# Peptides against a protein of PDB entry 3EFO: the designs that were tried, part 12

Target 1, 262 residues: chain A of PDB entry 3EFO
Amino acid sequence: SQLADLYKSCETDALINFFAKSAFKAVLHQPLKVIREILVNQTAHMLACYRKNCASPSAASQLILPDSMKVLPVYMNCLLKNCVLLSRPEISTDERAYQRQLVMTMGVADSQLFFYPQLLPIHTLDVKSTMLPAAVRCSESRLSEEGIFLLANGLHMFLWLGVSSPPELIQGIFNVPSFAHINTDMTLLPEVGNPYSQQLRMIMGIIQQKRPYSMKLTIVKQREQPEMVFRQFLVEDKGLYGGSSYVDFLCCVHKEICQLLN

## One batch from the design tools (peptide; made by RFdiffusion4, then SolubleMPNN)

Design b2_p25_4_s1 (from b2_p25_4, 7 letters changed)
Fold by OpenDDE base, seed 2:
Structure b2_p25_4_s1 (fold): chain B 262 residues (1-262), chain A 25 residues (1-25)
Amino acid sequence: as target 1 above (262 residues)
Amino acid sequence: MNSVIELPPGTTKLEDHYAIDMSKL
């Protein structure tokens, strides 16, 4: 059917970009609550339409996602959890305005990275390889106390260090003897000059490449106060300021689809 | 698109769509 073909040809990243810009434009004229509801409704309607008209019959307990929209729910949840769409006093008006304006000018690739950051396990680096480490899902479940992770979303870069990070890596990166000696106020890594330091700097350079904005580096120690800021970029998890986890959002969408089809 | 993103465990891949058993979540 023509409708089936439409879903097959759907570019979810472009769709998310469109929804983001539409929502962020609407912020100027509509309540945030209404905007969030519209986004959820639109998601549910698109998926309900597919289930009804394109998909083979399935049990009501199943959430059916077109192949082309496999990642639609996660990105929609990321959009919903963005500070621009949240009404919390902890979020400054200036930050909200800034991010809104940035997204309004973002291309599809930039918005994709912005809403779902790249999270790299730096502790697994092969200093002899030019390949980037494989990214992991943006969830606390993918972190380890023994690990070091680099997170980037096109605007910010975080280097997260587990409390049990290997001392040799800490020395390699920061030229200090232990985790406790790391200064989190620094915004630049020292030029230690060893292979590991150089590799990390190379990776950071690759991530920065072709990004329109220079990403400020924030060093984050596990269990310190600034970690809470970092955790907001673990977009699959429940947000501190009222955002749902990925799984919770799937349940929410499924319930709404069921309501539409009943 | 981002290949890192995964659907919940137990998701069934069909020919042109995915089916997530929501009762298991």
Scores: peptide ipSAE 0.670, ipTM 0.959, DockQ to the pose 0.866
Fold by OpenDDE base, seed 5:
Structure b2_p25_4_s1 (fold): chain B 262 residues (1-262), chain A 25 residues (1-25)
Amino acid sequence: as target 1 above (262 residues)
Amino acid sequence: MNSVIELPPGTTKLEDHYAIDMSKL
């Protein structure tokens, strides 16, 4: 059917870009609550339509996702949890306005990275390899106290350090003897000159390439106050300001779909 | 699209879609 073909050809990244821009435009004229409800409703309707018209019969307890939209819920939840759409007094108007303007001009690739950051376990780096380490999912569950992670979303770059990060890596990156000696006020890594430091800098350079904005580096120590800001970028987790986890959002969408079809 | 993102454990891949058993979440 023509409808089935439409779903097959659908690109989630393009949809998210569209929804983001439409929602961020609507912020000027509609309450945030209404905008969020519309986004959830649209998501549910698209998936309900597929289930009804395109998918084979399935149990009501199942959430059915077309192949082209398997990651739609994840990204939609990321959009819903963006500061622009959150009605919390803790979020400054300036920050909301800034991010709104940025997203309004983003292409599909940029918005994809913006809503779901790249999180790299750099503690696993092989200095003999030129390849980037495999990214992990943006969740606290994927972090380790013994690890060092680099997160980038096209606007911000974070170097997160576990409280038990290897001293040899700390020395390699920062030229200090321990975690406690790391200065988190630094916006640039020191040029230590060893292979590990050089490789990390190279990786950071690669990530910065093809991005329209220069990403500011923030060094974050686990369990320190600034880590709370970093955790906002772990987009699969429950948000600081009331946003749902990925799993919770799946449940929400499924419930909405069932309500539409029952 | 980001290949890092995975569906919940227990997800079944069908011909052209995925089925997630929500009762297991």
Scores: peptide ipSAE 0.667, ipTM 0.959, DockQ to the pose 0.857
Fold by OpenDDE base, seed 1:
Structure b2_p25_4_s1 (fold): chain B 262 residues (1-262), chain A 25 residues (1-25)
Amino acid sequence: as target 1 above (262 residues)
Amino acid sequence: MNSVIELPPGTTKLEDHYAIDMSKL
């Protein structure tokens, strides 16, 4: 059917870009709560329409996602949790305005990374490899107290260190003997000169080269106050200021779809 | 798109869509 073909041709990244720009434009004229409700409603309506008209019959307990929209819910949740739409006290008005303006000009690739960051387990780096480490899901469940992770969303870059991160890696990156000696006020990594340090710097450089904006580096120690800022970029987790986890959002969307179809 | 993202446990892949068993979440 024509409708089925339409769904097959949809690209989630383009949809999210469109929804983001539409929502961020609406911020100037509508309450944030209303904008968020509209986004959820639009998501539910699109999926309800597919379930009704395109998908094979399924149990009411199932959430049906077309192939083209497999990751639509997670990205939509990321959009809903963005500081522009979900204002947080720790984010200044200027910062929100800045991010809003940036997104309004972002292409599809930029907005994709912006809403769902890249999280890399750099503690497993192979200094002999030219490949970037495989990214992991943006969730606390993927972190390790023994690990070191690099997060980037096109605007910010974080280096997160577990409390039990290997001393040899700490020495390799920072040239200090222990976790406690790491200075988190640094915005640049020292040029230690060993293979691991060089590889990490190379990776950071590669990530930066692909982005139109210079990403400021923030070094974050686990269990220190600045970690709370970092955790806001773990977009699949429950937000501190009213944002849902990915799973919770799926449940929310499913419930709304059921209401539309019953 | 983003290959890192996975659907929840209990997801079944069908011909043109995915079905997530919400009772398992």
Scores: peptide ipSAE 0.666, ipTM 0.958, DockQ to the pose 0.872
Fold by OpenDDE base, seed 4:
Structure b2_p25_4_s1 (fold): chain B 262 residues (1-262), chain A 25 residues (1-25)
Amino acid sequence: as target 1 above (262 residues)
Amino acid sequence: MNSVIELPPGTTKLEDHYAIDMSKL
């Protein structure tokens, strides 16, 4: 059917870009609560329509996602949890305005990275490989106290260090003897010159390539205050300021779909 | 798109769609 073909041809990244810009434009004219509700409703309606008209019959206990929209829910949740739409008092109006303006000008690729950051386990780096390490899901569950992770969303870059990060890697990256000696006020990695340091710098360079904005590096130690900022970018987790986890959002969407179809 | 994103455990891949068993969540 034409409708089935439409879903097959759907580009979720473009759709999210559109929803983001639409929502962020609406912020100036509509209450945030209404905007969030509309986004959830739209998500549910799209998926309900697919379930009704395109998908094979399935149990009501199942959430059906077309292949093209596999990642729609997670990105939609990321959008809903963005500071522009949350309107928490902890977030300055300037920050919300800034991010709003940025997203309004973002292309599809930029917005995709912005809403769902790239999280790389750099402690697994093979200094002999030119390949980037495989990214992991943006969740605390994927972090390790023994690990070092690089997170980038096109605007910010974070280097997160577990409290039990290998001293040899710390030495390799920062030229200091231990985790405690790392200066988190630095916005640039030192030129240590060893293979690991060079590889990390290369990776950071690759991530920075073809991005319209220069990403500022923030070094974050686990269990220190700045880690809370970093955790905001773990977008699959429950938001610090009231946003749902990915799983919770799926449940929410599923319930709404059921209500639409029953 | 980001291929790192995974659906919850219990997800079944069908011909053109995914089915998530919400009872397991």
Scores: peptide ipSAE 0.660, ipTM 0.958, DockQ to the pose 0.871

Design b2_p25_4_s2 (from b2_p25_4, 9 letters changed)
Fold by OpenDDE base, seed 4:
Structure b2_p25_4_s2 (fold): chain B 262 residues (1-262), chain A 25 residues (1-25)
Amino acid sequence: as target 1 above (262 residues)
Amino acid sequence: MNSVIELPPGTTRLDDHYAIDMSAL
């Protein structure tokens, strides 16, 4: 059917870009609560329509996602949890306004990375390989105390270090003997010159070269105060300032779909 | 799009769509 073909051809990244810009434009004229409700409603309606008209019959306890919209819920949740759509006093007006304006000018690729960051396990780097390490899901569950992770969303870059990060890697990256000696006030990695350091710098460079904005590096130690900021970019988790986890959002959407179809 | 994104455990791939068992979440 024409409708089925429409869903098959749907570009979720473009759709999220559209929803983001639409929502961020609406911030000027509508309450944030209303905007969030509209986004959830739109998500539910699209998926309900598919379930009703395109999908084979399934149990009511199942959430049905077309192949083209596999990642729609997670991105929608990321959008909903963005500081622009959160009315929290902890978020400065300037920051919200700044991000709003940036997103309004972002292309599809930019907004995709912005809403769902790239999280790379740097501790797994093979200095003999030119390949980037495989990204992991943006969740605390994917971090390890023994690991070092690089997170980038096109605007910010974080280097997160577990409390038990390998001393040899710490030495290789920072030229200091231990985790405790790492200075988190620095915004540039030192020029250590060893293969691991050079490879990390290369990776950071590759990430940066693909983005229109210069990303400032923030070094984050696990269990220190700045980690709280970093965790806000773990977008699949429940946010500090509100917003659902990915799983909770799926439940929310499913509930609304059921209400629409019953 | 980002291929690292995964659906919850228990998700079943059907013909052209995914089914997530919400009772398991």
Scores: peptide ipSAE 0.689, ipTM 0.961, DockQ to the pose 0.870
Fold by OpenDDE base, seed 5:
Structure b2_p25_4_s2 (fold): chain B 262 residues (1-262), chain A 25 residues (1-25)
Amino acid sequence: as target 1 above (262 residues)
Amino acid sequence: MNSVIELPPGTTRLDDHYAIDMSAL
């Protein structure tokens, strides 16, 4: 059917970009609560329409996602959890305004990375390889106390270090003997000159490549207070200032769909 | 799109769509 073809041709990345800009424009005229409700309703409506008109019959307990919208829920949740749409006093007006302005000018590729960051396990680097390590899901469950991770969203870059991160890697990256000696106030990695350091710098360069903004590097130690900022970029988890986990949002969307269809 | 993102375990592929058992979450 024509409708089925429409869903097949849907580009979720473009759709998310559109929803983001639409929502962020609406912030000027509508309460944040209303905007969030609209986004959820729009998501539910699209999926309900597919279930009703395009998908084969299935149990009501199942959430049905067309191929083109496989990742729609996770990105919609990321959008809903963005500081621009959060009605919490902990979020400054200036921060909301800043991010709002940035997103309003982002292309499709920019917004993808912005809403769902790239998280790389740096501790798994093969010094003999020039390939990037495989990214992992943006969730605390994918971190390791023994690991070192690089996170980037096009605006910020974080180097997260587990409390038990390998001393040899710490030495290789920072030229200090232990985790405790790492200075988190620095925004640049030292030029240590060993292969591991060089490879990490290369990776950071690749990530920075083709991005419109220069990403500031923040060094983050696990269990230190500044880690809270880093945790906000683990977008599949429950947000500090509100917002659902990925799983919770799936449940939310499913509930809304059921309400629309029953 | 980001290939890292996966649907919950137990998700079934049916025709041209995915089915997630919400009771398992």
Scores: peptide ipSAE 0.688, ipTM 0.961, DockQ to the pose 0.867
Fold by OpenDDE base, seed 2:
Structure b2_p25_4_s2 (fold): chain B 262 residues (1-262), chain A 25 residues (1-25)
Amino acid sequence: as target 1 above (262 residues)
Amino acid sequence: MNSVIELPPGTTRLDDHYAIDMSAL
């Protein structure tokens, strides 16, 4: 059907970009609560329409996602959890304004990275390989106390270190003997000159490539206070300021779809 | 698009769509 073809051809990344810009524009004239409700409603309606008109019959207990919208819920939840759309006093007006303006000018690729960061397990680096480590899902469940992870969203770059990070890697990256000796106030990695350090710097360079803004590096130690900032970028998890986890959002969307169709 | 993102465990693919059993979540 024509409608089925439409869903098949849907570009979810472009759609998210559109929704983000629309929502962020609306912030100037509508309450945040209303904007969030609209976004959820739109998501539910799109998926309900597909279920009703395009998908084969399925149990009501199932959430049906067209292939083209496999990642729609995740990104929509990320959008909903963005500081621009959160009505929490802990979020500064300046930060909201800044991010709003940035997103309003972002292309599809930039917005995709912005809403769902790249999280790389750099402790698994093969210094002899030119390949980047495979990214992992942006969730605490993918972190390891023994690991070191690089997170980037086009605006920020974080180097997260587990409390049990290998001393040899710490030495390789920071030229210090232990986790405790790492200075988290630094915004630049030292040029240690070993293969691991060079590889990490290369990766950081690749990530920075083609990004319109220079990403400031923040060093984050697990269990230290600044880790809370880092955790906000683990977008699949429950947000610090009331945002839902990915799974919770799926449940929310499913419930609304059921309400629309029953 | 981002290939890192995964649907919940137990998700089945049927033809041109995914089905997530929400009762299992």
Scores: peptide ipSAE 0.682, ipTM 0.960, DockQ to the pose 0.880
Fold by OpenDDE base, seed 3:
Structure b2_p25_4_s2 (fold): chain B 262 residues (1-262), chain A 25 residues (1-25)
Amino acid sequence: as target 1 above (262 residues)
Amino acid sequence: MNSVIELPPGTTRLDDHYAIDMSAL
């Protein structure tokens, strides 16, 4: 059917880019709450339409996602939780305005990374490999107190350090003897010169490559105050100042779909 | 698209779509 073909042709990354720009434009004239409600409603309507007209019959307890929209809910939730649409006290008005302007000019690839960051387990680096470590999901459940993680969203870069990070890695990266000695005020990694440091710098370079903006590095220690900012980039988790977890959002969307179809 | 993103446990793959069992969440 024509409708089925439409869903097959949909590209989630393009849709998210469109919704983001539309929503961020609407911020100028509409309350944030209304904008968020519209986005949820649009998501539910698209999926309800698919379930009704395109999908095979299924139990009402199931949320049906077409192949083309497999990751639509998670990205939509990320959009809804963005500081432009969901104000956070730690984010200034100027910063929100800045991010709004940036997103308005982002291409599909840029917005994809912006809304769902890349999170890399740096502690698993193989210094003999030129490959990037495999990214993990943006959730606290994927972090480890013994781990070191690099997060990047195209605008910001965070180096998160677990409280039990290996001293040898700390020394390798920062040239200090322990976690306690790390200076989190620094925005550049020291040039220690060992293989691990060089590999990390290379990875950071690769991440920065082909990105339109230079990402500022923020070093974050677990359980210190700045970690709260970092955690807001773990977009699959429940937000501190509102915003649902990925799972909660799925439930929300499912509920709305059921209401539309009943 | 981001290959890191996974659907919840209990998701089944159908012919051209995914079905998530919401009762398990």
Scores: peptide ipSAE 0.692, ipTM 0.961, DockQ to the pose 0.888; fails the geometry check

Design b2_p25_4_s3 (from b2_p25_4, 8 letters changed)
Fold by OpenDDE base, seed 1:
Structure b2_p25_4_s3 (fold): chain B 262 residues (1-262), chain A 25 residues (1-25)
Amino acid sequence: as target 1 above (262 residues)
Amino acid sequence: SNSTIELPEGTTKGEDHYAIDMSKL
């Protein structure tokens, strides 16, 4: 059917870019609450329409996602949790304005990375490999106290260090003997010159070269105050300012679909 | 990012869709 073909042709990354720009334009003349509701409604309506008209019959307890929209819910939730759409007073007007302007000019590839960051387990780095480490899900559940992770979203870059990070890696990256000696005020990694340091710098360089904006590096120690900022980029988790986890959002969307179809 | 994102464990793959068992979440 024509409708089935339409769903097959959809690209989630393009849709999210469209929804983001539409929503961020709307903030100038509509209440944030209304904009968020519209986004949820649009998501539910698209999926409800698919379930009704394109999908085979399924149990009401199931959430049906077309192949083309497999990751639509997670990205939509990321959009909903963006500071531009949050009504919290803790978020400055300047920050909202800044991010709004950035997103309004982003291409599809840029917005993908912006809404769902790349999180790389640096502690697993093979210094002999030219390939980047496989990214992990942007959730606290994927972090480890023994791990070191690099996060990038096109605007910011974070190097997160677990409290039990290997001393050998710490020395390799920072040329200091232990976790406690790491200076988190640094915005650049030292040029230690060992293979691990060089590989990490190369990875950071590759990530940066793919982006139109220079990403500032923030070094984050687990259990220190700046980690709170880092955790806001773990977009699958519950947000600090009341945003839903990915799973919670799936439940929300499913409930709304059921309401539309029953 | 698209290749990294996974659906919940209660997900089955159909021919042209995914079905998430919401009762398991």
Scores: peptide ipSAE 0.709, ipTM 0.963, DockQ to the pose 0.911
Fold by OpenDDE base, seed 4:
Structure b2_p25_4_s3 (fold): chain B 262 residues (1-262), chain A 25 residues (1-25)
Amino acid sequence: as target 1 above (262 residues)
Amino acid sequence: SNSTIELPEGTTKGEDHYAIDMSKL
């Protein structure tokens, strides 16, 4: 059917870009609460329509996602949890305005990375390989106290270090003997010159490549205060200032779909 | 699309869709 074909041809990244820009435009004229409700409603309606008209009957306890919208819920949740759409006094008006304007100018690829960051396990790097390590899900559950992770969203770059990060890697990256000696005030990695350091720098360069904005590096130690900021980019988790986890959002969407189809 | 993103455990893959058992969440 024409409707089925429409769902097959749907590009979630393009949809999210559209929804983001629409929502961020609406911020000027509508309450944030209303905007968030509209986004959830639109998500539910799209999925309800698919379930009703394109999918075979399934149990009410199941959430049915077309292939083209596999990642729609997670991205939508990321959008909903963006500071622009959060009504929290802890978020400055300037920050909201800044991010709003940035997103309004982003293409599909830019917004995709912005809403769902790339999180790379740097501690697994093979210095003999030119391939980037496989990204992991943006969740605390994917971090390791023994690990080192690089996070990038097109605007910010974070190097997160577990409290038990390998001393050899710490020395390789920072030229210091231990985790405690790492200076988190630095915004540039030192030119250590060993293969691991060079590989990391190469990876950072690749990530920076083709991005419209220069990403400043923030060094984050696990269990230090700046980690709290870093954790806000773990978009699948529950946000500090509210916002649902990915799982919670799925439940929310499912509930609304059920209400629509009853 | 971002291939890193995974659906919840227990999700089944159909011919043209995914089904998440919400009762398991």
Scores: peptide ipSAE 0.707, ipTM 0.964, DockQ to the pose 0.867
Fold by OpenDDE base, seed 3:
Structure b2_p25_4_s3 (fold): chain B 262 residues (1-262), chain A 25 residues (1-25)
Amino acid sequence: as target 1 above (262 residues)
Amino acid sequence: SNSTIELPEGTTKGEDHYAIDMSKL
């Protein structure tokens, strides 16, 4: 059917880019709450339509996602939780305006990274490998007090250090003896010159490659105040300022779909 | 798409769709 073909032709990355730009444009003349409600409604409507017209019969307790929209919910939730649509006290008006303008000009690839950051467990880095560590999901559950993680979203880069990060890695990266000695005010890593430091710098370079904007590095220690900012980029988690977790959002969407179909 | 993103545990793959059992969440 024409409708089935439409769903098959849909690309989530393109859809999110479209929805983001539409929503961010609407910020100029609509309340944020209304914009968020519209986005949720649109998501539910699209999926309800698929379930009704394209999908095989399934249990009401199931959320059915077409192949092309497998990751639509998670990205939609990320969009809904963005500081442009969900105001956060720690984000200035100017910063929100800046981000809005940036997204309005982003291509599909840029917006994907922007809404769902890349989170890399660099403590697992093999200095002899040329491959990047495999990214982990953007959730606190994927962090480790013993780990060191690099997060990047195309605009910001964070180096997060667990309180129990290996001293040898700390020394390798920062040339200091312990976690306590790390200066979080620095925006550049020292050129220590050892293999681990060099590999980390290479990774950072690769991440920065082909990105339209230079990402500022922020060093974050676990359990220090600036970590709260970092945690806002763990987009699958429940937000401190009204954003839902990924799971909660799935439930929300499912509920709305059921309402549409009953 | 981002291959890092995973659907909830228990998700089943149909012919052209994914089914998430919401009762398990």
Scores: peptide ipSAE 0.710, ipTM 0.964, DockQ to the pose 0.851
Fold by OpenDDE base, seed 5:
Structure b2_p25_4_s3 (fold): chain B 262 residues (1-262), chain A 25 residues (1-25)
Amino acid sequence: as target 1 above (262 residues)
Amino acid sequence: SNSTIELPEGTTKGEDHYAIDMSKL
């Protein structure tokens, strides 16, 4: 059917870009609550339509996602949790305005990275390899106290260090003997000159490649106050200022679909 | 799309779709 073909041809990254720009434009004329409701409704409607018209019969307890929309719920939740769409007073008007303007100019690739950051386990680096480590899910559950992680979303870059990060890696990256000696006020890594430092810098360079903005580096120590900013980029988790976890959002969408079909 | 993103454990793959058992979440 024409409808089935449509679902096969759609691309989630393009849809998210469209929804983001549409929503961010609507901010000027509609309440944030209404905009969020519209986005959820649109998501549920698209998936309900697929279930009704394109998918084979399935149990009501199942959430059915077409192949092309496998990651749509994740990205939609990220969009809903963006500061532009949050009604919390803790989010300044200036910050919302700034991010709104940024997203309005983003291409599909830019918005994809912006809404779902890349999170790399740096502590797993093989200094003999030029390959990037495999990215992990943007959730606290993927962090470890013994680990060092690099997060990038096209605008910001964070180097997160667990409280039990290996001293040898700390020495390799920062040329200091321990976690306690790391200065988090620095925005540049020192030129230590060892293979590990060189590889990390290479990785950072690769991430920066083809990005329209120079990403500022922020050093983050686990359990320090500034870590809260970093945690907001773990987009699969529940946000500090509201918004659902990925799992919670799946449940929300499923509920809405069921309501549409019953 | 982002290959890092995975669906919940227990998700089944159909011919043209994924099915998530919401009762397991």
Scores: peptide ipSAE 0.711, ipTM 0.965, DockQ to the pose 0.856

